# Peptides against a protein of PDB entry 7AE7, part 92

Target 1, 321 residues: chain A of PDB entry 7AE7
Amino acid sequence: KVYKDLREFLEVLEQEGQLIRVKEEVNPEPDIAAAGRAAANLGKNQPAVFFEKIKGYKYSVVTNVHGSWQNHALMLGLDKNTSTKDQFYELNRRWDKFPVPPNVVKREAAPCKENVIDKDINLFEILPLYRINEQDGGFYISKASVVTADPEYPDDFNKLNVGTYRIQVKDRDRVGIQALAMHDIAVQLEKAEAENKPLPIAITIGNNPLVTFMASTPVGYNQNEYEFVGALQDGVPMDIVKSDLYDHLYVPAGSEVVLEGHIIPRVRTVEGPFGEFPGSYSGARLQCEVKIDRITHRTNPIFENLYLGIPWTEIDYLMAL

## One batch from the design tools (peptide; made by RFdiffusion4, then SolubleMPNN)

Design b2_p16_3_s3 (from b2_p16_3, 8 letters changed)
Fold by OpenDDE base, seed 3:
Structure b2_p16_3_s3 (fold): chain B 321 residues (1-321), chain A 16 residues (1-16)
Amino acid sequence: as target 1 above (321 residues)
Amino acid sequence: LEVVDKSKELLEKALA
């Protein structure tokens, strides 16, 4: 089975008993994080948790989408009871199908383009933001697939990078991003900053689960994550669409939310702290700042965010494959 | 403690 978007995957998770739907209104803090911890404590079959109503917000949140081996099996379109060994075998078998080029769809065919916000940008109107950990220095977007390109080779599709980075909300239209020197985005940013130019960026939220998986999986600088998604879909191409602001950036056609903007050159602002792992906070550091210039989103967008509770966390599952 | 208990109750209700 192949999924076009997050919604198709959530439907399957619900059908398979791997999604809990919370229909009662919850407080963004502390209820979302607490319910995520409670779900993690239900045992080995950790379900996704879908919050339909969040006090003070219009839209929904889903957490723990990748939070179990059952969910990983379903992501691969396997039986939910498929062993971790057999999942790994199948993953490796499909990996050898690389590259599987994506389909470029028209703008009018892409669900992520249903709504546009190009003025008075306010992230809080689109995303039900909350503190993941009590001691977090702010609100984090922890499960975004971030799209950037090489500014020297913008038309080289093989250098298009789709990665997962720590993103702190800084203002209505600004986010901090942790671009570590070991990440491909840092190489691209260094090139842009050498010329004192902005780096174009698209921060995509609520994707096909294999996009999120590949964005968390290190690949070569000259390898495109979308071509691996097609491989992991057993040779079925994924659908991508051109970004609205940039001809050289392509985003998943089914993304719930796309934040288009730029990394401001040579600007560093305080970011953190963030509880990346239970009992460990990364200190506050100077990090890059992104200006959000345009948002596209599906009608009633679902904010997919990472669960960072007690082990096994969703990160542990994303890193274990 | 109360928040954890409430979240457990919400989860239990959603599982029922």
Scores: peptide ipSAE 0.037, ipTM 0.695, DockQ to the pose 0.031
Fold by OpenDDE base, seed 4:
Structure b2_p16_3_s3 (fold): chain B 321 residues (1-321), chain A 16 residues (1-16)
Amino acid sequence: as target 1 above (321 residues)
Amino acid sequence: LEVVDKSKELLEKALA
């Protein structure tokens, strides 16, 4: 089975008993993080947790989407009881199908384009933001697939990067992004900053689970993550669409939310602390800042965010491959 | 402790 978007995957998770739906209104803090921890305590078959109603917010949150081997099997379109060994075997078999070029769909065919916000941008109106850890220095978007290109080769699709980075909300229309020197985004940013130019960026939230998986998987600088998604879909291309602001940036057609903007050149602001691991916080440091210039989103967008809790977190499953 | 208990209750209700 192949998924077009997060919603199709969540439907399968629910059908397979790998999603818990919380229908009662919850407080963003501490209930989301606490319920995630409680779900992690259910053992090895950790479900996703879908919060339908968050106090003070309009939209829903889902967490722990990749939080188990069952969810990982389902992501690959396998039986939920497929052994870890067989999942790895199938992953490796499909990996050899790279590259599988994506389909570029028309704007009108892309669900991520259903709604547009181009003025008075307020991230808090679109995303039910909460502190993931009690001591976090702010609200984080921890499971976004961030799209950037090489500013010297913007039309080279092989240099289009889709990565996962720590993103702290800084203001209504600004986020801090942790671009480490080892990340492809840092190379691209360095090139832009050398010329004192903004780096175009699209921060995509709530994607096809294989997009999120590949965005968290290191690949070569000249390898496109979308072409790996097609490989992992057993040769079925994924659907992408042009960003609204940038002809050279492509986003998943089914994204729940797309934040389009730019990294401000040569600006660094305080980001963190963030609890990357239980009881361990990365210190606050100066990081890049993104101005959000446009939002596109699906009607009733789902905010997918990472669960960080007890060992064997969602990150551990995403990185265990 | 109260937060953990509430989260368990929320989860139990969602599993019911």
Scores: peptide ipSAE 0.086, ipTM 0.742, DockQ to the pose 0.032
Fold by OpenDDE base, seed 2:
Structure b2_p16_3_s3 (fold): chain B 321 residues (1-321), chain A 16 residues (1-16)
Amino acid sequence: as target 1 above (321 residues)
Amino acid sequence: LEVVDKSKELLEKALA
């Protein structure tokens, strides 16, 4: 089976008994993180946890979407009981199908374009933000697929980067992003900053699970993550759409929320601390700052965020490949 | 401790 978006995957997880739906209103803190930890304690078959109602917010949260080998098997369209060995074998077999170019759909056919916010941007109105860890220095968007391009070669689709980065909410329309030297985004940012230009960015939230998987998987600088998604879909192209602000940036057509903006050149602000692992906090550092200029979103958008807690976490499953 | 217990109860209710 191939999934067009997060919603189709969540439906399958629910049908397979790999999603828990919390229908009662919860507090964003500490209930979301606590329920995630409780789900992790259910053993090896950790389900996703979907929170329908969050006090003080309009929209829902889902966590632990990639939090088990069963969820990983289902992501690949396999039986949930497929062994880790057989999943790895199938992943490698499909990897050899690279490249599988995506389909570019029209704006009117893209669910991520159902609603637009271009004035009075407030991230707290669209995302049910919460602290993932008690000692976090703020609210984090931890499972976004971030789209950037090479500013010297903006029309080179092979250099379009889709990556996962630590993103701290700084203000209503501002986020900090951790662009480490090891990430392709750092190369692209260095080129933009050399000319004192903003780097165009699209931060996409709530994607096709294979997009989130590939955004967390290191690939070559001249390899497009969307073309790997098509390979991992066993040769079925994924659907992408042009961003509203930038002709050279393409986002998943089915994204729940798209934050379009720019990295401010040569500006660094304090970011962190963040609890990346249990009992391990990365210290506060000077990081890049993004201004959000436009939001597009699906009606009743789902905020997909990372579960962090006692191993095995989603990070452990996403990095174990 | 009380918050963890409430979250467990919510999860148990959602599993029922």
Scores: peptide ipSAE 0.047, ipTM 0.704, DockQ to the pose 0.031
Fold by OpenDDE base, seed 1:
Formats: C-alpha cells, structure tokens, sequence
Structure b2_p16_3_s3 (fold): chain B 321 residues (1-321), chain A 16 residues (1-16)
C-alpha cells in the first residue's frame, strides 16, 4: 500500500487500532504532552494520538505517528505485525530501487495549495503550537520536512535537499532553524551567505510518512530524498509540486502546511533550550532565522508534531530503521 | 499529577 498524504496514513492507523482520537477539547499545555506520555505508557504498540480540538486554536494536532514498530510496518504498507527483521529486509530491498523519480503535479492538483496566506502571516493561526517539554524555550516544529536547494545549482534536482531540523517559533512569521555543519542545508546556506543572499526554504508539515522518514534519514548530497521515497514505495513515484515562491523548490503535493520563506543571511538569534530527551536539554545557542513569506495549507490542516517522552521516543524509531 | 490523570482519563475514554 502507498499513501499520498498524512491523512491516508492516519486513516490506516485508525483502522488498524494504531491511532487514538481525542475528541474532547484539550488545553495545548500541558494536555497534549501529558496525553502523549500516557500513550507511550501503553507499551510497545504505541498508537498515534490525534487531538481534534485544542483550546484557543482552530485546527488539530497529531503526535506519535512513527512511534511504534507497528506504525513503521504500516508505513511500509506491510502487515502491522511484521517483525522488525522482516521490515528491515523489506526496507533494504526497496532501497535498492533508488532512484524512483517523483511525479510533478500541477498546482491545481496539489492539496497543499487549497489555501494561501501571503499577508499578515501568523503561524499561531495555522499551527496549534505548544511546548513539547515544560522547560522548552518556546514552541517547536519537530517533524517538518525542510526543502532547500544548492544556490549554485538551483536546476539540479539531485541537489534538492529534504531534511528534518529543529525549528523554534520565534514570532508570528519567523522561526529559528538549527542547521548543523554536517547537514546538507548548512552547505547550501554557506554558499548563500557567502554572497549575502537569502537561502530559499520551504518548511513542510504533515507529509506522507515516508517523506518524514526519508527527511530524517541521511543521504548523499547529490541524492534526492523524493527519489528514495519512490523506492520505499516499492517503485511508485511520490507526488511533488512546485513551491509558490521558488521555481527550483518542490514540496510534497499532499503536505498539510507549507511555510515558504528564506533564511536571513548572516543573522543568528538565540534558539532553545529544547528537551530532546527526558531530563536532557540542548542548551540555548545562536541559530539561523527564517522569515516566512507565504503559507499554503490544506483545508483544516493537521499539525503533525514529534512525541518526545520515555524511550523509545518517536525519534528513536525514525533513526532505528 | 492531576493533569496527567485527566489526560490519561481522556485517553482511556478515547480507547473505549
């Protein structure tokens, strides 16, 4: 089975008993994080948790989408009871199908383009933002697939990078992003900053689960993550669409929310702290700042965010495959 | 503690 978007995957998770739907209105803090921790305590078969109603917000949150081996099996379109060993063998078999080029769909065919915000941008109106950990220095977007390109080779599709980075909300239209030197985005940013130019960026939220998986999986600088998604879909291409602001950036056609903007050149602002692990906070540091210039989103967008709780965390599952 | 208990109750209700 192949999923076009997060919604098709959430439907399967619900059908398979791997999603809990919270229909009652919750407080963003501390109820989302507390319910996530409670779900983690249900054992090895940790379900996704979908919050339909969040006080003070219009839209929903889903957490722990990748939070179990059953969810990983289902992501691969396997039986939920497929062993970790068999999942690994199947993953490796499909990996060898690389490259599987994506389909570029028209703007009119892309669900992520249903709504546009290009003025008076306020992230709090689109995303039900909350502190994941009580001591976090702010609100984090932790499961975004961030799209950037090589500014020297904007037309080289193989240099299009889709990665997962720590993103802190700084203002209504600004986020901090952690671009570490080991990440492809840091190489691309260095090239842009050398010329004192903005780096074009698209921060995509609520994707096909294999996009989120590949964005968290290191690949070569000249390898496109979307072509691996097609490989992991057993040779079925994924659907991408051109970004609205940039001809050289392509986003998943089914993204719930796309934040288009730019990394401000040679600007660094305080980011953090963030509780990456229980009782372990990565300290505050100077990080890059992104200006959000345009938002596109699906009608009633779902904010997919990472669950961070007792090990095994959702990150541990995303990195263990 | 109360918040955890309430969130647990919400989760248990959602599982029922």
Amino acid sequence: as target 1 above (321 residues)
Amino acid sequence: LEVVDKSKELLEKALA
Scores: peptide ipSAE 0.073, ipTM 0.735, DockQ to the pose 0.031

Design b2_p16_3_s4 (from b2_p16_3, 8 letters changed)
Fold by OpenDDE base, seed 3:
Structure b2_p16_3_s4 (fold): chain B 321 residues (1-321), chain A 16 residues (1-16)
Amino acid sequence: as target 1 above (321 residues)
Amino acid sequence: LEVVDRSEELRKEALA
């Protein structure tokens, strides 16, 4: 089984009993985190949790999409009861299929382009933002696949980076991003900032689960994460589409939300704290600032965000393979 | 860095 988008995966999770649907209206805090913790307490078979209605918001949230070995097996299109050993075997077998180049689809064929916001950008109208942890210094987008390119080689598809970074919402149209020196985005940003230029960025939310997986998996600077997604799809190319603002940035065609903008050169603002792990908060630091210039989104976009409540957290499963 | 949490204010202003 190959998934075109998050929705196809959520359908399979629900069919397999690996998704809990919360139909009643919840408060963003503390109910989302509390329900996530309650789901985690159900044992080894931690389901995804889908919140249909969040007070004060129009759209839905899903958490813990990758939060179990069963969900991970299903992501690979395997039986949910596939052993961890067999999942690793299959992942390794598929990894050797790299590279599998993606299909570039037309704009009109990309679900992420169904709606466009190009003025009066307000992230809160599109994303049901909440504190993941009680002591978080703000609202976080914790499961985005962030697309950037090498500003020296913008047309080199092999240098296109799709990574996962900690993103704090700073304003209606601004986010802080943690671009650490070890990340490929930091190399690209350094090149842009050397010339005092903005770094083009597309922050994609609610993706094909293998995109999210690969965005969280370190690869070489000259390796494209989308080509690994195709490999992990057992040789089936994924679908990507050109961003609206940038000819050199490609986003997953099925993304729920795409935030297009730029990292502001040589600007650093306070970001954090964030509870990356239970009982552990990463302190506040000066981090990069992104201006959001355009949003594209699917109709009734689903905000996919990390569950961080009780170990094993979703991060633990994403890093385990 | 003393962080002043203004997240609730931000949400209120953004959704007003």
Scores: peptide ipSAE 0.527, ipTM 0.902, DockQ to the pose 0.817
Fold by OpenDDE base, seed 1:
Structure b2_p16_3_s4 (fold): chain B 321 residues (1-321), chain A 16 residues (1-16)
Amino acid sequence: as target 1 above (321 residues)
Amino acid sequence: LEVVDRSEELRKEALA
């Protein structure tokens, strides 16, 4: 099976018994993290956890979407009981199909464009933001697929980067982003900052699970993650749509939320700490800051965020591949 | 870097 969006994947997870739905109203803290930890205690078959109601917020949260080998198998459209060996074999087989170019859909055909916010940007109205770990220095968006391009080659689709970065909410319309030198975004940012120009960015949340997977998987600078998604879909192109603000940025058509904006050139603000691993916090550092200029979102957007509870964490599965 | 966690204040202000 190929998934157009997060919702189609969540439906399959639920059908396969790999999703727990929490219907009662929960507090953002500590209940989301606590429920995630409780789900992790269910053993190797860690389900996704879907929170329908969060106190003080309008929309839902889902965590631990990639948090098991069963979920990984289902992501590949395989039987949930497919062995890890067979999953890797199939992954490698499909990887060799690269490139599979995405299908560019019209704006009116993209679910991520159902709603637009272009003024009075307030992330808290759209995302049920919470502290993932008790000692986190803020609210984090930890499972976004961040789209940037080479500012020197904006029309080179092969240089379009889709990556996963640690993102701390700094204000209603600002986020800190950790762009490390080893990341393609850092190369692109360096070019923009050399000219004291903003770097266009689209932060996409709640995607086709293979987009999230590929955004966490290092690829070559001249390789487009969307073309790998198509390969991992066994040759079925994924659907992308042009961003609203930038002609050269394309986002997944099915994204739950798209935050369009720019990295502010030569600005660094305090970001962190963040509990990347159980019992270990990455320290606070000066990081880049993004101004959010536009939001597009699906009706009743689902905030997909990372589960970082007890090992094996969702990040362990995303990085172990 | 002294990190002042203003997250709760930010949330309160953002949802007021």
Scores: peptide ipSAE 0.516, ipTM 0.891, DockQ to the pose 0.855
Fold by OpenDDE base, seed 2:
Structure b2_p16_3_s4 (fold): chain B 321 residues (1-321), chain A 16 residues (1-16)
Amino acid sequence: as target 1 above (321 residues)
Amino acid sequence: LEVVDRSEELRKEALA
């Protein structure tokens, strides 16, 4: 089974008993984090948690989408009771199918293009933002697939990078991003900053679960994560669409929200702290800042965000594969 | 680095 988007995967999780739907209105804090922790206490088969109504916001949140071995099996289109060993075997078998080039779809065929905001950008109107951890220095977007390209080779599709980075909300139209030197985005940013140019960026939220998985999996600088998604789909290409602002950036066609903008060259602002692990906070640092210039989104967009709580966290499962 | 958490103020201003 192959999923076109997050919604198709959530439907399967719900059918398989791997999704809890919270229909009552919740407070952003502390209820989202508290409900996530409660779901984690249900045992080894941790479900995703879908919050339909969040006080003060228009749209929904889903957490813990990758937060169990059952969810990982279903992501691969396997039986939910597939052993961890057999999941790894199948993952490795499919990995050898790389590269599987994506399909570039027309703008009119891409669900992420259903709505456009190009004026008066306000992230809070689109994303039900909340503190993941009690001592976080702000609201975080913790499960985005961030698309950037090599500014020296913008048309080289093999250098298109899709990665997961810590993103703190700074303003209505600004986010801080943690671009560590070990990440491909840091190489691309260094090239842009050497010329004092903005780095084009697309921050994509609520994707096909294999896109999110691959964005969290380190690959070679000259390897495109979308071509691995096709491999992990057992040779079925994923669908991508051109970004609205940049001819060289492609985003998943099914993304719930796409934040298009640029990293401001040679600007650094305070980012953090963030509780990456239970009882462990990464300190505040000077990090780069992104200006959001355009938003495209599906009608009634779902904000997918990372579950962080008592072990096992969703990060533990994403890093274990 | 003094971390000033203005998140609640930012949210209130953004949704007013």
Scores: peptide ipSAE 0.515, ipTM 0.897, DockQ to the pose 0.860
Fold by OpenDDE base, seed 4:
Structure b2_p16_3_s4 (fold): chain B 321 residues (1-321), chain A 16 residues (1-16)
Amino acid sequence: as target 1 above (321 residues)
Amino acid sequence: LEVVDRSEELRKEALA
C-alpha cells in the first residue's frame, strides 16, 4: 500500500490497532507527553497517539506515528507483523529503485492548499504547540520536513533538500531552526548569507510517513529525498506541489500544514535547550531564525510531532534503518 | 547564554 498523506496512514494505523485515540480534552502540558509515555509502556507494539481535543487549541495532535516496528512495516505497506529483517530487506530492495521522480500536481489538486493565511500569521492558531519535555526552553516543532534549495542552483531539482531540523517557536510568525554544519541546509544557508540574502524555506508538517522518514535519512547533496520516497513506494511517484511563494520549492501535496517563509540572513537568536534524549538536553545556542510569511493548510490540520519519552523513542525507529 | 523561557507568555499573548 502507498499513502498519499498522513491521514491515509493514520487510518491504516487505526485499522491495524496501532493508533490510540484520546477523545477527552487534554492539557498540552503535561498530558500529551504523559500519554505518550503511557502508550510507550504498553509494550513492544507502541501505537501512535491521536489527541482529538487539546485545551486552548482548535486542532489535534498526533505523536509516535513512527514509534514501533509495526508502524514502520505499515509505512512500507507491509504486514504489521513483518520481521525487522524482512523490513530491512525490502527497504534495501526499494532503495535501489532510486530515482523515482515525483508527480507535480496542480495547486487545486493539492490538499495542503485548502486554506491560506497570508496576513496576521499566528502559529498558535494552527498548531497546538506544547513542551515535549519538561525542561525544554520552548515549544518545538520536532517532526517537520523542511524544504530548501541551493541558492546558486535553485532550478536543480537534485539539490532540493528535504530535511528534519529542530524548530523552536519564537513568536507568532517566527521560529528558530537548528541548522548544523553537517546538514545540507547549512550549506545552502551559507551561500545565501554570503550575499546577505534570505534563504527561502517551506516547513511542512504532517506528511506521508515516507516523506518524514526520508527527511530524517541522510542522503547525498545532489540527491532529492522525494525521488527516494518514490523508490520506497516501490516505484510509485509521490505527489508534490509548487510552493505559493517560491517557484523553485516543492512541498508534499498532502501536507497538513505548510509554513512558507525565509531564513533571515546573518541573524542568530537563542535556541534551546531541548531534551533530545531522556535526561539529555542540548544546550542553548545561537541559531538561525525563520520568518513565516504564508501558511497553507488542510481543513482541520493535524499537528504531527515527535514523541520523546522512553527508549526506544520514535527517533530511534526513524534512524534505525 | 541565559535562557529565558517566555513560552507561556508567548502562548498567552498569541491566543488572547
Scores: peptide ipSAE 0.533, ipTM 0.900, DockQ to the pose 0.852

